# Peptides against a protein of PDB entry 4Z63: the designs that were tried, part 318

Target 1, 334 residues: chain A of PDB entry 4Z63
Amino acid sequence: LCLGMNDLTGNIPEDLFHLKRLNLLGIQENRLSGSLSREIRNLSSLVRLDVSWNLFSGEIPDVFDELPQLKFFLGQTNGFIGGIPKSLANSPSLNLLNLRNNSLSGRLMLNCTAMIALNSLDLGTNRFNGRLPENLPDCKRLKNVNLARNTFHGQVPESFKNFESLSYFSLSNSSLANISSALGILQHCKNLTTLVLTLNFHGEALPDDSSLHFEKLKVLVVANCRLTGSMPRWLSSSNELQLLDLSWNRLTGAIPSWIGDFKALFYLDLSNNSFTGEIPKSLTKLESLTSRNISVNEPSPDFPFFMKRNESARALQYNQIFGFPPTIELGHNN

## One batch from the design tools (peptide; made by RFdiffusion4, then SolubleMPNN)

Design b2_p29_8_s3 (from b2_p29_8, 12 letters changed)
Fold by OpenDDE base, seed 4:
Formats: sequence, structure tokens, C-alpha cells
Structure b2_p29_8_s3 (fold): chain B 334 residues (1-334), chain A 29 residues (1-29)
Amino acid sequence: as target 1 above (334 residues)
Amino acid sequence: SSEEEEIREKLKEVPPDRPELDDENLMFR
């Protein structure tokens, strides 16, 4: 049943929960309000539940043990409060959980040993607090993780050295500290292609340790951290780099010539730093900027990016990194 | 630095439950 993109109001009719053979319930992009009914438990054949972009409130019901076929739960952009229900945090069937832009709170706890199918986790823009869950690497299929805009004080857990499934990771605006430790840990994530760390590590030094290596790194975004230091030499070994944003920091020194050796680099933002010297001539030879053949079909993070052109402007949402125009921003370096 | 602070303050003022939140993975131009 697909009822998305309407002006439906009120609660879900109780009679809808009598549909025991229902595989897909999509009621997204409506004005549905109140609590999400516990009677969802009656939808025992449910594979996909999409309640996103509504006015739902209260706690998410703890009924996911009665939904053994549920693979997709989309609840983003609601008013859900409380934690992740225990049955949801233990779901062996769940592939994707999207609860971004809610009011979920407390410590983030998932039973990753039970969540054997979890591939994508989006909990961005919530009220989770405490530390990052150390057991996330136990989610052996977890590829996409968005934990942005929560209050995860402290450091990236040492256990994340073992996060082999991790490919796309955002921790932007999550009150994280110790960028040196974070990078030192995350370099061990051999499948990591996208790393977003914007609005963390306030005033720290960007490490220039030649021992750091991100073999498969395609996207690095570490903007607006007030980071000090220079362009890190270790980044030159990330030969697959496609997008680099280090804007709105306090980085100094010259822009190194090796920045133009990245054959796939189509988006470079080094603006609003304190870089000095000449613009490397190698930047004029970036193959990705000279050839219009950006492959639009490359895997991207499941979490959105938001681009603001001006401080007062509404951000443009980009669901794919390749949606960014080819860009070299070197402005406001004084 | 003043512009960075202004951006940071504007981001703090955005309520987490606002449907139009656009500050999760910010790219600045």
C-alpha cells in the first residue's frame, strides 16, 4: 500500500493493521500525526515500512520482534522521541534503518551481533548523547553510517579499527574530539571511501603523519573545524580521491603540487583558509575537470549532503556526491 | 574567523526537529 505524497492527516486507520499480507506500507510525505500504533505488529508480512516525512510523535513502538520479514524501516523527518526500541535494535532481518531528523535521545545502543543484515544506518540529526557505540563494528554488513548532528562527546572508539564493512561514514557536527586519534583509527577501515567529519575537532591540528594511509578514500570532508596545520602529506597516497573539502579551517602553507595528481578529483574546496604561495599549475591539468565524463553511476553514501551558497540561503540537498558540479574553490585565502 | 563563528552560531539555532534541517552534512560555497 503506497499512500505517500498526499495531504493525509490524523492517525493511521486501525483497519489498515488487519492487512496481514501487506509487504509494503508507504505513507511518507503526509501530515500524519500522533503516535505510531503498536498495531503495526499485526503486519507480520511487512518487508518495507516508510513513515518518513510526517508529524509522528512519541516513542517508536517495541513490536519489531513480530515483524520477521522487515528489511526497510524509514522514519526520517518525524518527531519520534525516546530510544531505538529493543526489538528494532535486535532485528536480524533489518537491512536499512533510517531515523534521521527526529528527537531520539539517550545512549545509542544496537545489538550488532543480532543485526546480521544491517547495511545502512542513518541516525543523523537526533539527540543521541554519550559516546559512540563501541560495538558498531560487530554489525558485519554495516556499510553506510550517518551519525551526524548528535552529541557524541569524546573520541572515535578504538574498536572502529575493525570496522571492515564501513564504506560511508559521517560524524559531522557531533562534538567529537581528537582528530589525530580519529584518523589513526579510521585508516584501518579498508573499505572506507567516504569520510565526513565537518564541524568537529574545534581548533585542533590536522595531523601531518606520513604513516597515515587511506587506500580507498574517495571523499574527504573536514570543513569548518578551525583546524590548524598544512595540507597533509598522507593524503597524497589516496589516489582515488574525488572530493576534498577542507574549507573554513585555519590551514596554512602552500597548496602542494600533488593535489593536481588526483585523476578523479572533480571537487576541491580549500576556501576560507590561510594558504599562501602560488596556485599549483597541476590543478589546471586535472583530467576530471577537462573531461566532462563524470560517471554518475558510482556508489554514493545513502546520507544527504547539504550545500549552502550563502549563509542566509536554504541549502540545496544533494543525494549523490556526483551531483556536485566540478569545482575548484580556493577563495578567501589571505 | 568571524564568518565561521556566525555560521556555527546559525547552525546551533536550528532546532533538531525542523523538517527543513539542512546542516547535517554541510558543504559551504
Scores: peptide ipSAE 0.284, ipTM 0.657, DockQ to the pose 0.194
Fold by OpenDDE base, seed 2:
Structure b2_p29_8_s3 (fold): chain B 334 residues (1-334), chain A 29 residues (1-29)
Amino acid sequence: as target 1 above (334 residues)
Amino acid sequence: SSEEEEIREKLKEVPPDRPELDDENLMFR
């Protein structure tokens, strides 16, 4: 049953929850309000639940133990409060959980040993606090993780060295500290292709440790951290780099010539730093900027990016990294 | 799975969230 993209108001009719054979319920992009009914438990055949883009409030009901076939739960852009229900945090069937842009709070706790099918987690823009869950690497299929815009004080857990499934990771604007530790840990994530760390590590030094290596890194965004230091030499070994944003930091020194050796680099933002010297001539040789064939079909993060053209401008949402125009921004290096 | 890919595609078509909450995964120009 798909009722999305309408102007439906009020609550979900209770009679809808008697549909025991229902596999898909999509009611997204409406004006549905009130609490999400506990009677969802009656939808025992449910595979997909999409309640996103509504006015739902209250706690998410703890009924997911009665939904043994649920693979997809989309609840982004609602007013949900409380934590992740215990039954949801223990769901062995769940592949994707999207609860982005809610008011969920407390400590983030997932039973990753039980969540054997979880491959995508989006909890961005919530009110989670405390530390990052140390057991996230126990979610053995977890590939996409957005935890941005929460209050995860402290450091990236050491356990994330074992996060082999991790490919796309955002912790932007999450009050993280110790960038050296974070990068030192995350370099062990052999499948990591996208790393977003914007608005963290306030005033720290960007490590220039040549022992750091991100083999498969395609996207690195570490903007607006007030980071000190220079262009990190370790980044030169990330031969697959496609997007680099280090804007709005306090980075100094020259832009190194190796920045032009990235054959796939189509987006470079080093603006609003304190770089000096000449613009590397190698930047004019970037094949990705000269060749029109950026393969738009590459796997991308499932979480959105927001681009502001200026501090006062409304951000433009980009759901795909390849939606960014080819860009070299080196402005405001005074 | 093909279902996961289809859902990923649909997730890519999700409209922008509330403007006041645009401080996630920010890129600055």
Scores: peptide ipSAE 0.291, ipTM 0.670, DockQ to the pose 0.695; fails the geometry check
Fold by OpenDDE base, seed 1:
Structure b2_p29_8_s3 (fold): chain B 334 residues (1-334), chain A 29 residues (1-29)
Amino acid sequence: as target 1 above (334 residues)
Amino acid sequence: SSEEEEIREKLKEVPPDRPELDDENLMFR
């Protein structure tokens, strides 16, 4: 049953929960309000539940043990409060959980040993507090993780060295500290292709440790951290780099010539730093900017990016990295 | 520096459940 993208108001009719053979319920992008009914438990054949972009409030009902076939739960952009229900945090069937842009709070706890099918987790823009959950690497299929815009004080857990499934990771604006430790840990994530760390590590030094290596890194975004230091030499070994944003930092020194050696680099933002010297001539030879064939078919993070063109403008949402226009931004240096 | 602070302040003032939130994985220009 698909009723999304309407102007529906009020609560879900209780009679809808008699549909025991229903595999898909989509009621997204409406004006539905109140609590999400516990009677969703009666939808025992449910594979996909999409209640996103509504006015739902209260706690998410703890009924997911009665939904053994549920693979997709989309609840982003609601007013949900409380924590992740225990039955949801233990769901063996769940592939994707999206609860982005809610008011969920407390410590983030997932039983990753039970969540054997979880491949995408989006909990961005909530009120989770405490530390990052150390057991996330136990979610052996977890590829996409967005934990941005929460209050995860402290450091990236040491256990994340074992996060082999991790490919796309955002921790932007989450009050993280110790960038040297974070990068030192995350370099062990051999499948990591996208790393977003914007608005963390306030005033720290960007490490220039030649021992750091990110083999498969395609996207690195570490903007607006007030980071000190220079362009990190270790980044030159990330031969697959496609997007680099280090804007709005306090980086100094020259832009190195090796920045033009990245064959796939189509987006570079080094603006609003204190870089000096000449613009590397190698930037004029970037193959990705001269060749029209950017492979649009590459896998992208499930979480969105937002781009502000100016301080007063609403950000544009980009669901794919390749949606970014080819860009070299070096403005506002010196 | 002043522009960075203004951006940071604007990002902190917006309630988490606001539908207009567009600053989770923000790219600056």
Scores: peptide ipSAE 0.309, ipTM 0.684, DockQ to the pose 0.195; fails the geometry check
Fold by OpenDDE base, seed 3:
Structure b2_p29_8_s3 (fold): chain B 334 residues (1-334), chain A 29 residues (1-29)
Amino acid sequence: as target 1 above (334 residues)
Amino acid sequence: SSEEEEIREKLKEVPPDRPELDDENLMFR
C-alpha cells in the first residue's frame, strides 16, 4: 500500500493494521501526526515500512521482533524521541535503517552481531551523545554510514581499522577530535570510497604523513575545520579521487602540481584557505572537466549533501555526488 | 538547459514543513 506524497493528516487508521499480508507500507511525505502505533506489529509480512517526512512524535515502538521480514525502515524527518528500540537494534532482517533528522537521543547502541543484514545506516541529524559505537565494524555488511550532526565526543574508535565493509562514511559536524588518529585508523578501511569529516577537528594540523594511504578514496570532504598545514602528500596516491573539498581551513603553501594528475577529479574546492604561489598548469589538463561523459552510474552514498552558495542562501540538497557540477574553486586564498 | 533539468531532477526540493539542517554533510561553494 503506497499512500505517499499526499496531504494526509491525523493518525494511521487502525484498520490498516489488519492487513497481515501487507509487504509494503508507504505513507511518506504526508502530515501524519501522533505516535507510531504499536499495532504495526500485526503487519507480520511487512518488508518495507516508509513513514518518512511526517509529523510523527514519541518513541519508536519496540515491536520489530514481530516483523521478521522487515528489510527497509525509513523514518527520516519526523519528531521521534528516545533511543533505537531494542528489537530494531537486534533485527536480523533489516538491510536499511534511515532515521535521520529526528530527535533521537542517548547513547547509540546497535547489536551488530545480530544485525547481520544491515548494509545502510542513516542516523544523521539526531541528538545522540557519548562515543561512537566501537562495535559498528561487527556489522559485517554495513557499507553506508551517516552519523553526521550528532554529538560524538572523542576520537574514532581503534576498532574501525577492521571496518572492511565500510564504503561511504560521514561523521560531519559530530564534535570529533584527533584528525591524525582518525585518518590513521580509517586508512585501513579497504573499501572506503567516500569520507566526510567536515566541521570536526577544530584548529588541528592536517597530517602530512607519507605512510597514510587511501587506495580507493574517491570523495574526501574535510571542510571548515580550521585545519593548519599544507596539501597532504599522502593524498597524491589516491588515484581514483573524484571530489576533494578542503575549503574553509587554514592550509598554507603551494597547491601541488600532482593535483592535476587525478584523471577522475571533477570537483575541487580549496577556497577560503591561505594557499600561495601559482595555480598549477596541470589543472588545465583535467580530463574530467573536458569530457562530458562523467559516468552517472557510479555508486554514491545514500546520505545527502547540502550545498550553500552563501551564508544567507538556502542549502541545495544533492542526493548524488555526481549531481555536483564540474567545479574548480580556488578563491579567497591569500 | 538539459543540464539544468538533470540537476533539477537530482535536486529533491526539501519539503517546507521541516527545515533540514544545512550543516549535515555541508559543501561550501
Scores: peptide ipSAE 0.339, ipTM 0.699, DockQ to the pose 0.321; fails the geometry check

Design b2_p29_8_s4 (from b2_p29_8, 12 letters changed)
Fold by OpenDDE base, seed 3:
Structure b2_p29_8_s4 (fold): chain B 334 residues (1-334), chain A 29 residues (1-29)
Amino acid sequence: as target 1 above (334 residues)
Amino acid sequence: SKEEEEIREKLKEVPPDRPELDEENLMFR
């Protein structure tokens, strides 16, 4: 049953929960309000539940043990409060959990040993606090993780060295400290292609350690951290780099010539730093900027990016990295 | 209700007063 993208108001009719053979319930993009009914437990054949973009409030009901076939739960952009229900945090069937842009709070706890099918987790823009959950690497299929805009004080856990499934990771604006430790840990994630660390590590030095290596890194975003140092030499070994944003830092020195050796680099933002010297001539030879055939079919993060063109402009949402226009921004440097 | 208004504000994706702080995965220009 798909009732998304309407102007439906009020609560879900109770009789809807009598549909025991229902595999898909999509009621997204409406004006549905109140608590999400506990009676969703009666939908025992449910594979996909989409309640996103509504006015739901209260706690998410702890009924996911009665939904043994549920693979997809989308609840983003609501007013949900409390924590992740225990039955949801232990779901062996769940492939995708999206609860982005809610008011969920407390410590983030997932039973990753039980969540054997979890591939995508989006908990961005919530009120989770405490430390990052050390057991996330135990979610052996977890590829996409957005934890941005929460309050995860401290450092990236050492256990993330073992996060082999991790491909797309955002921790932007999560009150993280110690960028040197974070990069030292995350370099061990051999499948990591997208790393977003914006608005963390306030005033720290960007490490220039030649021992750092990100083999499959395609997207690196570490903007607005007030980072000191220079362009890191270790980044030159990330031959698959497509997008680099180091804007709004305090980086100094020259822009190195090797920045133009990235054959797939189509988006470069080094603006609002303290770089000096000449613009490398190699940047004018970037094949990705001269050829229109950027392969649009590459896997992208499931979490959105937001782009603001100016301080007064509304942010534009981009669901795919390849939606970004080819860009070289070097403005506001010395 | 106050809660409904807060949710409606989230639905409108009103640019936060500090978009650089409030947006997920923000690309700065």
Scores: peptide ipSAE 0.248, ipTM 0.687, DockQ to the pose 0.236
Fold by OpenDDE base, seed 5:
Structure b2_p29_8_s4 (fold): chain B 334 residues (1-334), chain A 29 residues (1-29)
Amino acid sequence: as target 1 above (334 residues)
Amino acid sequence: SKEEEEIREKLKEVPPDRPELDEENLMFR
């Protein structure tokens, strides 16, 4: 049953929850309000629940133990409060959980040992606090993780060295500290292709440790951290780099010539730093900027990127990194 | 261009109701 993208108001009719054979309930992009009914438990055949883009409030009901086939739960852009209910945090069937842009709070707790199918977790823009869950690497299929815009104080857990499934990771604007430790840990994530760390590590030094290596890194965004230092030499070994944003830092020195050796680099933002010297001639030879064939079929994070053109402009949501126009921004360097 | 149109189709404007809340992974231009 798909009723999304309407102007439906009020509550979900209780009789709808009697549809025991219902595999898909999509009621997204409506004006549905109130609490999400506990009676969703009656939808025992449910595979996909999409309640996103509504006015739901209250706690998410703890009934997911009665939904043994649920693979997809989309609840983004609601008013949900509280935590992730225990049954949801223990769901062995769940592949995707999207609860971004809610008011969920407390310590983030997932039973990753039970969540054997979890592949995508989007909890961006919530009120989670405390430390990052140390047991996230126990979610053995967890590939996509957005935890941006939460209040995760402290450091990236050491356990994330074992986060082999991790491919796409955003921790932007989450009050994280110790970039050296974070990078030192995350370099062990062999499948990590996208790393977003914007608005963290305020005023720290960007490590220039040549021992750091991100073999599969395609996207690195570490903007607006007030980072000091220079262009990190370790990044030159990330031969698959496609997008680099180090804008709005305090990086100094020259832009190194090796930045032009990234054959796949189509987006470079080094703006609003203190870089000096000449623009490397190698940047004028970037194949990705001359070739029209950016392969649209590359894996992208499930979490969106938001681009503001101007302070007054609405942020544009990019669902795919490859949606970014080929860009070189070197402005506002002194 | 067709690519710009495909990009535009993939571009969802952040709904006006929560503009501050939706800006998770900000790219500044």
Scores: peptide ipSAE 0.208, ipTM 0.624, DockQ to the pose 0.283
Fold by OpenDDE base, seed 1:
Structure b2_p29_8_s4 (fold): chain B 334 residues (1-334), chain A 29 residues (1-29)
Amino acid sequence: as target 1 above (334 residues)
Amino acid sequence: SKEEEEIREKLKEVPPDRPELDEENLMFR
């Protein structure tokens, strides 16, 4: 049953929960309000539940133990409060959990040993506090993780060295400290292709340790951290780099010529730094900017990016990295 | 309710405020 993208108001009719053979319930992008009914438990055949972009409030009901086939739960952009229900945090069937842009709070706790099918987790823009869950690497299929805009004080856990499934990771604006430790840990994530660390590490030095290596890194965004230092030499070994944003930092020195050696680099933002010297001529030879065929079909993060083209413009949502126009931004440097 | 109003504000398009590089995965030019 798909009723999304309407102007439906009020609560979900109780009789809807009598549909025991229902595999898909999509009621997203409406004006549905009140609590999400615990009677969802009666939908024992449910595979996909989408209640996103509504006016739901209260706690998410703890009924997911009665939904053994549930693979997809989308509840982003609501008013949900409380924590992740225990039955949801222990769901062996769940592949995707999206609860971005809610008011969920407390410590984030997931039973990753039970969540054997979880491959995508989006909890961005909530009120989670405490530390990052050390057991996230135990979610053996977890590929996409967005934890941005929460209050995860401290450092990236050392256990994340073992996060082999991790491919797309955002910790943007999560009150993280110690960029050197974070990069030193995350370099061990062999499948990591996208790393977003914007609005963390305030005023720290960007490490220039040649021992750092991100073999499969395609997207690195570390903007607006007030980072000091220079262009990191270790980044030159990330031969698959497609997008680099180090804007709004305090980086100094020259832009190195090796930045033009990235065959796939189509988006570069080094703006609002203190870089000096000449623009490398190698940037004019970037194959990705000269060749029209950017392969649009590469895997991207499940979490969106937002781009403001102008200070007065609304942020444009980009669901795919390849949705970004080919860009070189070097403005507001010395 | 105050909660409904907070939810409604979340449903609004994010205002273009410069200081609110506070957006999730925001890239600013």
Scores: peptide ipSAE 0.247, ipTM 0.642, DockQ to the pose 0.207; fails the geometry check
Fold by OpenDDE base, seed 4:
Structure b2_p29_8_s4 (fold): chain B 334 residues (1-334), chain A 29 residues (1-29)
Amino acid sequence: as target 1 above (334 residues)
Amino acid sequence: SKEEEEIREKLKEVPPDRPELDEENLMFR
């Protein structure tokens, strides 16, 4: 049953929960309000639940043990409060959990040993606090993780060295500290292609350790951290780099010539730093900027990026990295 | 162009009636 993108108001009719053979419930992009009914437990055949972009409030009901076939739960952009229900945090069937842009709070706890099918986790823009869950690497299929705009004080856990499934990771604006430790840990994530660390590590030094290596790194965003140091030499070994944003830091020195050796680099933002010297001539030879064929079909993070064109403009949501125009931003370095 | 259509489909403006959509993974200009 798909009733999305309407102006439906009120609660879900109770009679809807009598549909025991229902595989898909999509009621997204409405004005549905109140609590999500516990009677959703009666939808025992449910594979996909999309309640996103509504006015739901209260706690998410702890009924997911009665939904053994549920693979997709989309609840982003609601007013949900409390934690992740125990039955949801233990779901063996769940492939995707999206609860972005809610008011979920407390310590983030998932039973990753039980969540054997979890591939995508989006909990961005919530009120989670405490530390990052040390057991996230136990989610052996977890590829996409957005934890941006929470309050995860402290450091990236050492256990994340074993996060082999991790491909797309955002911790943007999550009160993280110790960028040297974070990069030193995350370099062991062999499948990591996208790393977003914007608005963390306030005033720290960007490490220039030649021992750091991110083999498959395509997207690195570490903007607005007030980071000191220079362009890190270790980044030159990330031959697949497509997008680099180090804007709004305190980086100094020259922009190195190796920045133009990245064959796939189509977006470069080094603006609002303290870089000096000449613009590398190699930047004018970037193949990605001369070829019209941007491969739009490359794997991208499931989480969105937001871009403001100016302070007064509304943010534009980019659902794919390749939606960014080819860009070289070197402004405001004088 | 097909590319412009794909970009348009990928670019969703934050609906004016949903100010609660908080910006995450900000790209600054």
Scores: peptide ipSAE 0.284, ipTM 0.684, DockQ to the pose 0.297

